# Peptides against a protein of PDB entry 4HTP: the designs that were tried, part 143

Target 1, 231 residues: chain A of PDB entry 4HTP
Amino acid sequence: SQTVASHVPFADLCSTLERIQKSKGRAEKIRHFREFLDSWRKFHDALHKNHKDVTDSFYPAMRLILPQLERERMAYGIKETMLAKLYIELLNLPRDGKDALKLLNYRTPTGTHGDAGDFAMIAYFVLKPRCLQKGSLTIQQVNDLLDSIASNNSAKRKDLIKKSLLQLITQSSALEQKWLIRMIIKDLKLGVSQQTIFSVFHNDAAELHNVTTDLEKVCRQLHDPSVGLSD

## One batch from the design tools (peptide; made by RFdiffusion4, then SolubleMPNN)

Design b2_p22_2_s1 (from b2_p22_2, 14 letters changed)
Fold by OpenDDE base, seed 1:
Structure b2_p22_2_s1 (fold): chain B 231 residues (1-231), chain A 22 residues (1-22)
Amino acid sequence: as target 1 above (231 residues)
Amino acid sequence: SEVEEVLEEMRKKMEEAEEEAK
């Protein structure tokens, strides 16, 4: 069955996240998230206009926005050092070169940007002059590839993990890769709390998540903001 | 299609916000 996530470009989510991160005020951050969510709900209504009892929900996006709450897929087994080595190899960076050293020594940046300890930001600046301007992946495709990575990590298939990672990064812009890295590392640095994200999604979302710890159930049961848990 | 129209509207809003953030 078709899902909203199969139609929404991953770039659109990344652009929203970038706007949220750049916004200084809580209200502005909330506005950007709300606009994306409202657009998603409108798309859902259009896509499923003639279908009842669909299981489709905001879950494919929510699990990328709140990756620390992921329970369906297992651990990726990916750290910053692994990604650094992969980028050095893929981009054919000299190992003793400036860019390779930036990636490997991301915790102690010598640069002027103040991005100390943020691997995703360091990667972004290395990737920006070298990557596609626009990615081609949907949110569904990103989740499928992440599922593959988690599955292959569990199976100890390192070669297949690398293959899936290469598919992700070769089909993504520098900006999309910045956010993809943060999703994998499970630290988006949005400047908004989990509670805020839930409160914007649905008034009962935090409560339902506290009881079930199931992000998919939260997204499915509380898909309509006007229908509460008691209804 | 209605789906395509909604998607296009979403894309337009995203592009506008990118321009505002420049």
Scores: peptide ipSAE 0.031, ipTM 0.650, DockQ to the pose 0.916; fails the geometry check
Fold by OpenDDE base, seed 4:
Structure b2_p22_2_s1 (fold): chain B 231 residues (1-231), chain A 22 residues (1-22)
Amino acid sequence: as target 1 above (231 residues)
Amino acid sequence: SEVEEVLEEMRKKMEEAEEEAK
């Protein structure tokens, strides 16, 4: 079955997240999220116009926006140090070079940007001059690859993990990779709370999540903002 | 199609936002 996530570029989500992060005020952050969500719902309505009972929802995006609430896929088993080594290898960075050292020593302040401790930002600056300007992945494809990583981590298939990571990296812009890293590490640094995200999504979302701890159920049952939990 | 139109509109909005964020 067709899903909204199969059509929405991952770049669109990343751009939204970037806008949210860069926004100073809560109101502006909320606006950017709401605009993305509204666009998603409009697309859903168009895509499923002739289908009343669909399981498709905002879940594919929501699980990337709130990766700490992920319960469907198991742990990735990926740390910053592993990503650093992978990037050094993939980009053929000199091991003793400035960029390799930045990635490996991401916790140490090395520059004027104050990005110490934020691996994703450090990676972004290393990747920006080296990566494609525009990625090609959809949200569904990103989730599929992340599912593969988690599954293969559980199965201890390191080679297949690397394969999926390489596919993610090679098909993503520097900006998309910044956000992908944050999704994997489960720290988006958006500057908005989980509660705020839920409240914008649906008035009953936080409550339903507290009871079920199932993000997919929350997204599916509360897909329509006008239909409450008690309805 | 209607679906394609909605998708294109969404894409345009996202691209505009990317430019504003530069």
Scores: peptide ipSAE 0.031, ipTM 0.646, DockQ to the pose 0.888; fails the geometry check
Fold by OpenDDE base, seed 3:
Structure b2_p22_2_s1 (fold): chain B 231 residues (1-231), chain A 22 residues (1-22)
Amino acid sequence: as target 1 above (231 residues)
Amino acid sequence: SEVEEVLEEMRKKMEEAEEEAK
């Protein structure tokens, strides 16, 4: 079955997240998230026109926006050090070179940007001159690859994990990879709380999540912002 | 189609966002 996530570019989500992060005020952050969500809902309504009972929801995006609430996927088994080594290999960076050392020692302040401790930002600056200008992945494809990583981690198939990571990396811009890294590490640094994200999504979202701890259920049951839990 | 129109609108907005982020 067709899903909204199968049509929405991952770049669109990343651009929204970038806007949210760069925004200083809570109101502006909320506006950017709401605009993306509204566009998603409009696309859902158009895509599923004449189909009243669909299981499609905002879940594919929500689980990337709130990766710390992921319960469907098992652990990725990916840390910053693994990603650093992968990028050094993939980009053929000299091991004793400046960029390789930045990735490996991401916690140590090495530059004027104040990005110490944020591996995703360090990676972004290394990737920016080396990666595609525009990615080609949809949100669905990103989720499929992340599912593969989690499953293969559980199965201890390191080679297949690497394969899926390479697919993500080679088909993504530097900006998309920055956000992908943050999704994998489960720290988006948006400057907006989980509660705020839920509140913008639906007034009852936080309550339903607190009871069920099921993000998919929250997205499905509260897909319509005008229909509450008691309705 | 309505689906194509909505998708095109989303793409346009996101392209604008990518340009602003550079």
Scores: peptide ipSAE 0.032, ipTM 0.645, DockQ to the pose 0.683
Fold by OpenDDE base, seed 5:
Structure b2_p22_2_s1 (fold): chain B 231 residues (1-231), chain A 22 residues (1-22)
Amino acid sequence: as target 1 above (231 residues)
Amino acid sequence: SEVEEVLEEMRKKMEEAEEEAK
């Protein structure tokens, strides 16, 4: 079945997240998230105009925005050091080179940008001159690849994990990879709380999540902002 | 199609904001 996530480029989500992160004020951060959400809902209405009782929802995006609340997908088993080694290999970086050392020693404040401890930002600057300007992945495809990684981690299939990671990396821009890394590590550093994200999504979202701890149920049951839990 | 129009509108808004953030 067709979903909104199968049509929305992952780049669009990443651009929204980048805007949210760069915004200083809570109001601006909320505005950028709301604009993306409103566009998603409009697309949903258009896509499903002739279809009743669809299960499609904002969940594919929400689980990437709030990755710490993921309960369906198992752990990736991926750490910054693993990603660093993968990038060094994939980009054929000299092991003793500046960029390889930046990735491996991401916790050491060696950079001019003050990004010490933020692996995703360090990776971004290494990737920016080397990667595609625009990625080709949809949100659905990203989630499918992340599902594959989690499943293969549980099965201890390291080669298949690497394959899925390579597919993500080779089809993503530097900016998309920055956010993908943050999603995998489960720290987006948006500067907005979970409560704020839920409040913008739906007035009852925080309450429903507190009871169910099921992000998909929250997105599905509260898909319509005008229909509450008591309705 | 209406779907394509909505998607294009979303893309334009995102591109505009990327340009503003540059």
Scores: peptide ipSAE 0.031, ipTM 0.638, DockQ to the pose 0.882

Design b2_p22_2_s2 (from b2_p22_2, 10 letters changed)
Fold by OpenDDE base, seed 1:
Structure b2_p22_2_s2 (fold): chain B 231 residues (1-231), chain A 22 residues (1-22)
Amino acid sequence: as target 1 above (231 residues)
Amino acid sequence: SEVEEALEEMRKEMEKANKEAE
């Protein structure tokens, strides 16, 4: 069966997240998230117009927006140091060069941008002049690759982890990679709380999540914002 | 197709959001 996530470019989610991050006020941040969510729901209704009892929901996007709440997918086993080494290798950066040192020493304030401690931002500036302008991955494809990484981490297959990471990286823009890194590290730095995200999604979302700790169940049961838990 | 039309509508909404964010 077709899913909304199989049609939505990962770039669209990343652009939304970028807008949220750049927005100064809570209201503007909420607006950008709401616009993406409403668009997703409209597309869902169109895609599934002739189908009843579908399991498709906002879950594929929500699990990337709230990666710290992931329970279905096991740990990636990926740290900033591993990503730094991978980028140095992939981009053929001199190990003693400026860009390699920025990636390896991302915690040290060496730049004018004030991005010390934010590996994703350091990576973004290194990648921007070197990567694709537009990625080709859908949200579903990103989740499939992340599933592969988690599975291979559990199986201790380091070579296959690297393979899946390379597939993600080579098919993504610098901006998409910035957000992908933040999803893997589980720190999006959006400037909005988990509670705010749930509140915008559905009035009962926080309550249902507190009881079930199941993000997919929350997204599926509360897909319609007009239908509550007691309905 | 209806799916393609829905996708295009979504893209248009996102483009509007981009212009508002500029």
Scores: peptide ipSAE 0.080, ipTM 0.730, DockQ to the pose 0.783; fails the geometry check
Fold by OpenDDE base, seed 2:
Structure b2_p22_2_s2 (fold): chain B 231 residues (1-231), chain A 22 residues (1-22)
Amino acid sequence: as target 1 above (231 residues)
Amino acid sequence: SEVEEALEEMRKEMEKANKEAE
């Protein structure tokens, strides 16, 4: 079935997240999120113009923006150390080299950028000179790969986890990988609260989520900002 | 197609937002 997520590049979400992160004020952060959301809704309306009873919603994006609220897919079983080792292997970094040590010792302030403790930022700088400038993945494809990782983690299939991670890495820019890492680790560091994200999405979103704890239901039932829960 | 047009519109909006942020 046609979904908005199957058409939206993952890069577009990452660019939005980057703008939100870089924005200092709450209002500016909200604006960037709202712009992305509004564009998504407009595209949804166009895509599904002649279709009734669609299940498509903002959920594919929302679950990446609020990864701590993920309930559909199981744990990835991926930590920073695992990613560090993977990048060292994939990028053929010398084990005793500067970049390998930065990745492994990401908690130690060794760099000039003050990014100590933020693995995603450290990874970004290592990846930037080594990765494609533009990724090729859609939001749907990213979610599919993440689903695969979670499923294979549950099944203890480490080789298949690695395969899916490789697909994510090789088809993503450094910036996209920065955000992908944060999604996997479930810490986006956007500087806005969950409540703020929900309030921008729909006035009733926080309430519905508090009751259901189901992010997909929230996105589906409150897809239209003009239609409330009591409607 | 209408889908392609909608996608292009979305891209334009995002590009505009990027330029305004720069």
Scores: peptide ipSAE 0.091, ipTM 0.735, DockQ to the pose 0.790; fails the geometry check
Fold by OpenDDE base, seed 4:
Structure b2_p22_2_s2 (fold): chain B 231 residues (1-231), chain A 22 residues (1-22)
Amino acid sequence: as target 1 above (231 residues)
Amino acid sequence: SEVEEALEEMRKEMEKANKEAE
């Protein structure tokens, strides 16, 4: 079945997240999220115009925006050190070179950007001159690859984990990879609370999530902002 | 189709927004 996530580029989500992160005020952060959400809902309405009671929802995006609330997908088994080593290998970085050392020692960088402890930002600057300017993945494809990683981690299939990671990396811009890393590590650093994200999504979202702890149910049941829990 | 046109319109708007973020 067709989903909104199969039509929305991952780049669109990443650009929204980047705008949110760069925004200083709460109101501006909310505006950027709302614009993306509204666009998603409009897309949904257009895509499913002749199909009522679809299971499609904002869930594919929401689970990437709030990765710490993920309950369906199991652990990735991926840490910053693993990614650092992978990037060094993939980009053929000299092991004793500046960029390799930045990735490996991401917690104490000597750089001027003040990105100490933020592996994703350090990776971004290393990747920027080396990666594609535009990615090709949809949100659905990203989720499929992440599902594969989690499944293969559970199955202890390291080779297949690497394969899926390579697909993610090679088909993503530096900016997209920055956000992908943050999604995997489950720390987006948006500067907006979970409560705010839920409140913008739906007035009853926080309550429903508190009861169910099921992000998909929240997204599905509260897809329409005008329809409440009691309806 | 009307659906395809609507999707294309939405895609164009999202693409514009993406370019503005670069």
Scores: peptide ipSAE 0.082, ipTM 0.742, DockQ to the pose 0.582; fails the geometry check
Fold by OpenDDE base, seed 3:
Structure b2_p22_2_s2 (fold): chain B 231 residues (1-231), chain A 22 residues (1-22)
Amino acid sequence: as target 1 above (231 residues)
Amino acid sequence: SEVEEALEEMRKEMEKANKEAE
């Protein structure tokens, strides 16, 4: 079945997240998220115009925006050190070179950008001159690859994990990879709370999530912002 | 198609947003 996520480029989500992160005020952060959400809902209505009973929802995007609330997908088993080593290998970086050392020692301040401790930002600057300018993955494809990683981690299939990671990396821009890393590590650093994200999505979202702890259920049941839990 | 038009509209909005963020 066709889903909104199968049509929306992952780049669009990443650009929205980048805008949210760069915005200083809460109101501006909320605006950027709301614009993306409204566009998603509008596309959903168009895509499913002749189908009233669909299971499609904002869930594919929401689980990437709030990755710490993921319950369907098992643990990735991926840490910053693994990603650092993978990038060094993939980009053929000299092991004793400046960029390799930045990735491996991401917690140590390495100059003017103040990005110490943020592996994704360090990776971004290393990747920016080396990666595609535009990615080709949809949100659905990203989720499929992340599902594969989690499944293969559970099955202890390290080679297949690497294969899926390489597919993500080689089909993504530096900016997309920055956000992908943050999604995998489960720390987006948006500067907006989970509660705010839920409140913008639907007035009853936080309550339903607190009861069910099911992000998909929240997105599906509260797909329409005008229809509450009591309706 | 209506779906293609909606997708194109969304893309245009996102592209505008991306340019403003640059």
Scores: peptide ipSAE 0.088, ipTM 0.747, DockQ to the pose 0.902; fails the geometry check

Design b2_p22_2_s3 (from b2_p22_2, 11 letters changed)
Fold by OpenDDE base, seed 4:
Structure b2_p22_2_s3 (fold): chain B 231 residues (1-231), chain A 22 residues (1-22)
Amino acid sequence: as target 1 above (231 residues)
Amino acid sequence: SEVEEALAEMRKRMAEAEEEAK
């Protein structure tokens, strides 16, 4: 069946996240999130105008925005060191070169950006001059690939994990990869709390999540901001 | 179609966001 996530480019989510991160005030951060959410809901209504019993919701995006609350897919088994090695290989970086060393020693400050400890930012600057291609993945495709990674990690299929990672990387811009890394590592550094995200999504979202711990259920049941838990 | 129009509108807003985010 058709889903909103199958139409929304992953780049759109990443741009929104970037705007949120760059915003200094809570109100501005909230505005950017709300604009994305409202656009999503509007498109949902159009897409499903004649179909009332749909399971489609904001969940595909929400699970990427709040990856620490992911319960459907299991652990990726991916750490920064693995990604560093993968990028060194993929980009054919000299092993003793500055960029390879930055990736491997991402915890040590080596530059002027103050990105020590933030692997995603280190990776971004390495990727930026090298990734000229425009990202082409939808949110659904990203989730499908992440599902594949988690499933294959559980099954100990390392080769298939690498395959899915390569698909993600080769079809993503540097900016998209920065956010993808943060989603995988489960630390977006948005500067807004989980509670804020839930409150903007729906007034009852935090409560329902506290009871169910089911992010998809939260997104489905509270898809309409005007319909509460007791309705 | 209505769906295409809604998508186009969404894309317009997101494109603006993309330029601001770069």
Scores: peptide ipSAE 0.077, ipTM 0.723, DockQ to the pose 0.758
Fold by OpenDDE base, seed 2:
Structure b2_p22_2_s3 (fold): chain B 231 residues (1-231), chain A 22 residues (1-22)
Amino acid sequence: as target 1 above (231 residues)
Amino acid sequence: SEVEEALAEMRKRMAEAEEEAK
């Protein structure tokens, strides 16, 4: 069956996350998230207008926004060092060159941007002049590839992990890759709490998650903001 | 269709967000 996530570009989520991160105030951050969520729900209603009892929900996006709460897929087994080496190889960066050293020594202040310790930001600036301006992946495709990575990590199939990573990288802009990296590392640095995200999603979301620890269940049961747990 | 209209709205929002993110 068709899902909202199969129609929403990953770029849309990344642009929203970028807006949230750049916003200084809590209210502005909340506004950007709310706008994305409302648009998603509106599209869901249109897509599933004639279909009853659909399992589709905001879950595909929510699990990327709150990756630390992911329980369906296992660990990726990917760290910054692995990504650095992959980018050096893929971009054919000179090993002793400035950009390769920035990626490998991301914890050391080497640049003018003050991004020491933030691998995703360092990667962004290296990728910006070298990658697509706009990616082609949907949120569903991103999740499928991440599922593949986690599954192959469990199976110790490093070759297939690399294959899926390469597909993600080659079909994504620098901005999309920045956020993808943060999703994989499970640190988005949005400047808003988990509680805030849940409160915007649904008034009962935090409570239901505290009881179930099931992010998909939260997204499905509380898909309609007007229908509560007691209903 | 309503689906196409909803998609168009999302595309519009995405374009605006992308421009602000530059």
Scores: peptide ipSAE 0.083, ipTM 0.725, DockQ to the pose 0.750
Fold by OpenDDE base, seed 1:
Formats: sequence, C-alpha cells, structure tokens
Structure b2_p22_2_s3 (fold): chain B 231 residues (1-231), chain A 22 residues (1-22)
Amino acid sequence: as target 1 above (231 residues)
Amino acid sequence: SEVEEALAEMRKRMAEAEEEAK
C-alpha cells in the first residue's frame, strides 16, 4: 500500500526545516512545523480515504525531525570526518585547497559566517556553487537509503555504505544535503525543543513517548490530534 | 484525482514558503 512518505518530496521537509531554523521566534518556528504537519495529515486523509485500517502515519517524517529518538534503525557509524573525506573525493577537491580544509577543519573558525563546529553549514557552502542536481528523493526513499546504511554498518560493509551515501548525495540539492547531514549526525539545530515538537504534534505525545519510547507508536496512536489517549 | 489535488496543494504551500524565506 502507498504511504504519504512515498509521495512527499524530501525537499518539502528540508524547506520546512530551513524555515524553522531561520525563524527567530518560537511562535514562528511552531507555525512552520504546524503547517507542514497539517498538510501531511490532510494528504493522509485523502490518500487513505477508502481504507480504514492503515498503519501509515507521520512516523517517516518524525524520525527525521527527531533523529535522536530513532530506535528502529541501528547506528549509521558515520561521523563528520567520514563525510568530509567523501565530499573531497566526490567533488575532486584539492586536499590542500580552501574547501577541503574547511571540511576537514570544520571546528576551527576560519570563515566569515561563524559556522565553526557546524559541519552541515560548512558543507552547504561548499556544495552550493557545485551542486547542479535538483533533488528528486521522496521521504520514503531517503528512509530506505538510511535503512540501507544502518544495515550495512551493522554488517561492516563499508563499500555498500559508501554506495548508499553517494546515492543520497547525487540525488539531493545542497540544501537537502545540509539537512541530511544533520539527520545523520542527529543534530538539527532547529532552535526548538523535543517537547515543543511533541506538543505541536499532539497534546499527549510527550507522555506516550515517555512511557513507550516508541516514536512509531506515538505517531500511529496519536495520528488524530482530536483523539487523546484516554479516548 | 483527489490524491493528486492534495499533493498539489501541499506543494503549493511549500513553494510559497520557499519564496517567503528568500
């Protein structure tokens, strides 16, 4: 059966996250998240109009928004240094060049943008003038590739990990790659707390997550914002 | 189809938000 995630472009999620990050106030950040969530729920209702028993939920998006709560997918085994080396290789950057050094020494404040310590932002600026590919991945496809990475990491298949990473990179815009990196590293830097994300999703979401620690169950059981746990 | 319309509406909202962020 088709899922919402199989239809929603990953670019739409990344654009929402970018808006949230750029917003100064908590209220504006919440508004952008709510708008994405509401659109998702509306699409869900349309997609599943004739199907009563569906397991589809916001989970495919939520696990990317709150990657630190991921429990289904095992560890990626990917660090910033690995990504730096991959980009240097992929983009054929001179090892002693400015851009390669920025990626490798991302913790050192060398740039004017104050991006020290934020590898994803440094990568974004390196990629922006070089990335000509328009993003084509859906949220489902991104999750499938991330599943592959985690599985191959568990199996110690480094070459297959690289293959899946290259597929993600070559099918993503610079902006999408920025957010992919943050999802993999599990630090989105949105400026809103986990509690805020849960509260916007559903009033009972934080409580249910505290009990179950199962993000998928939270998303499925509390799919309807009007139906509570005690209902 | 209703599904295509819902997707189109979602895409429209995302495009509008992209323009506001620029």
Scores: peptide ipSAE 0.082, ipTM 0.723, DockQ to the pose 0.945
Fold by OpenDDE base, seed 3:
Structure b2_p22_2_s3 (fold): chain B 231 residues (1-231), chain A 22 residues (1-22)
Amino acid sequence: as target 1 above (231 residues)
Amino acid sequence: SEVEEALAEMRKRMAEAEEEAK
């Protein structure tokens, strides 16, 4: 069966996240998230109009927005250093060059953008002038590739991990890669709390998550904002 | 804005899908 995530470009999620991050006030951040969520729910209703009791939900997006709550997918085994080395190789950056050093020494203050310690932002600026391809991945495809990475990490298949990472990178814009990196590292820096995200999603979401620690169950059981836990 | 355009396109696609489902 088709899922909403199979139709939604990953770029659209990233654009939403970018808007949330750039917004200054909590209210504005919430608005951007709510608009995306509402659109998702409307599309869900349209897509599944003739089908009841579907398991499809906001989970594919939610697990990327709250990656620290991921429990289904095993650890990626990916850190900033590995990504830095991969980008240096992929982009054929001189090892002693400015951009390679920025990636490797991302914790050291250098530029005026205040990006020190934020690997994803540093990577973004390195990628922006070099990455010309428009992103083409859906949210489902991104999750499938991330599943592959986690599975192959567990199996210690490093070459297959690299293969999946390359697919993610080569089919993503610089902006999408910035957010993908943050999802993998599990730090989105949105400026809104987990509690806020849950509260916008559903009034009972935080409670259900506290009990179950199962993000998919939360998204599925509380798919309808008008239906509570006690219903 | 590239971000705004992308979001607008997403909303448009979803709206079109809703109409097709009617």
Scores: peptide ipSAE 0.071, ipTM 0.720, DockQ to the pose 0.058

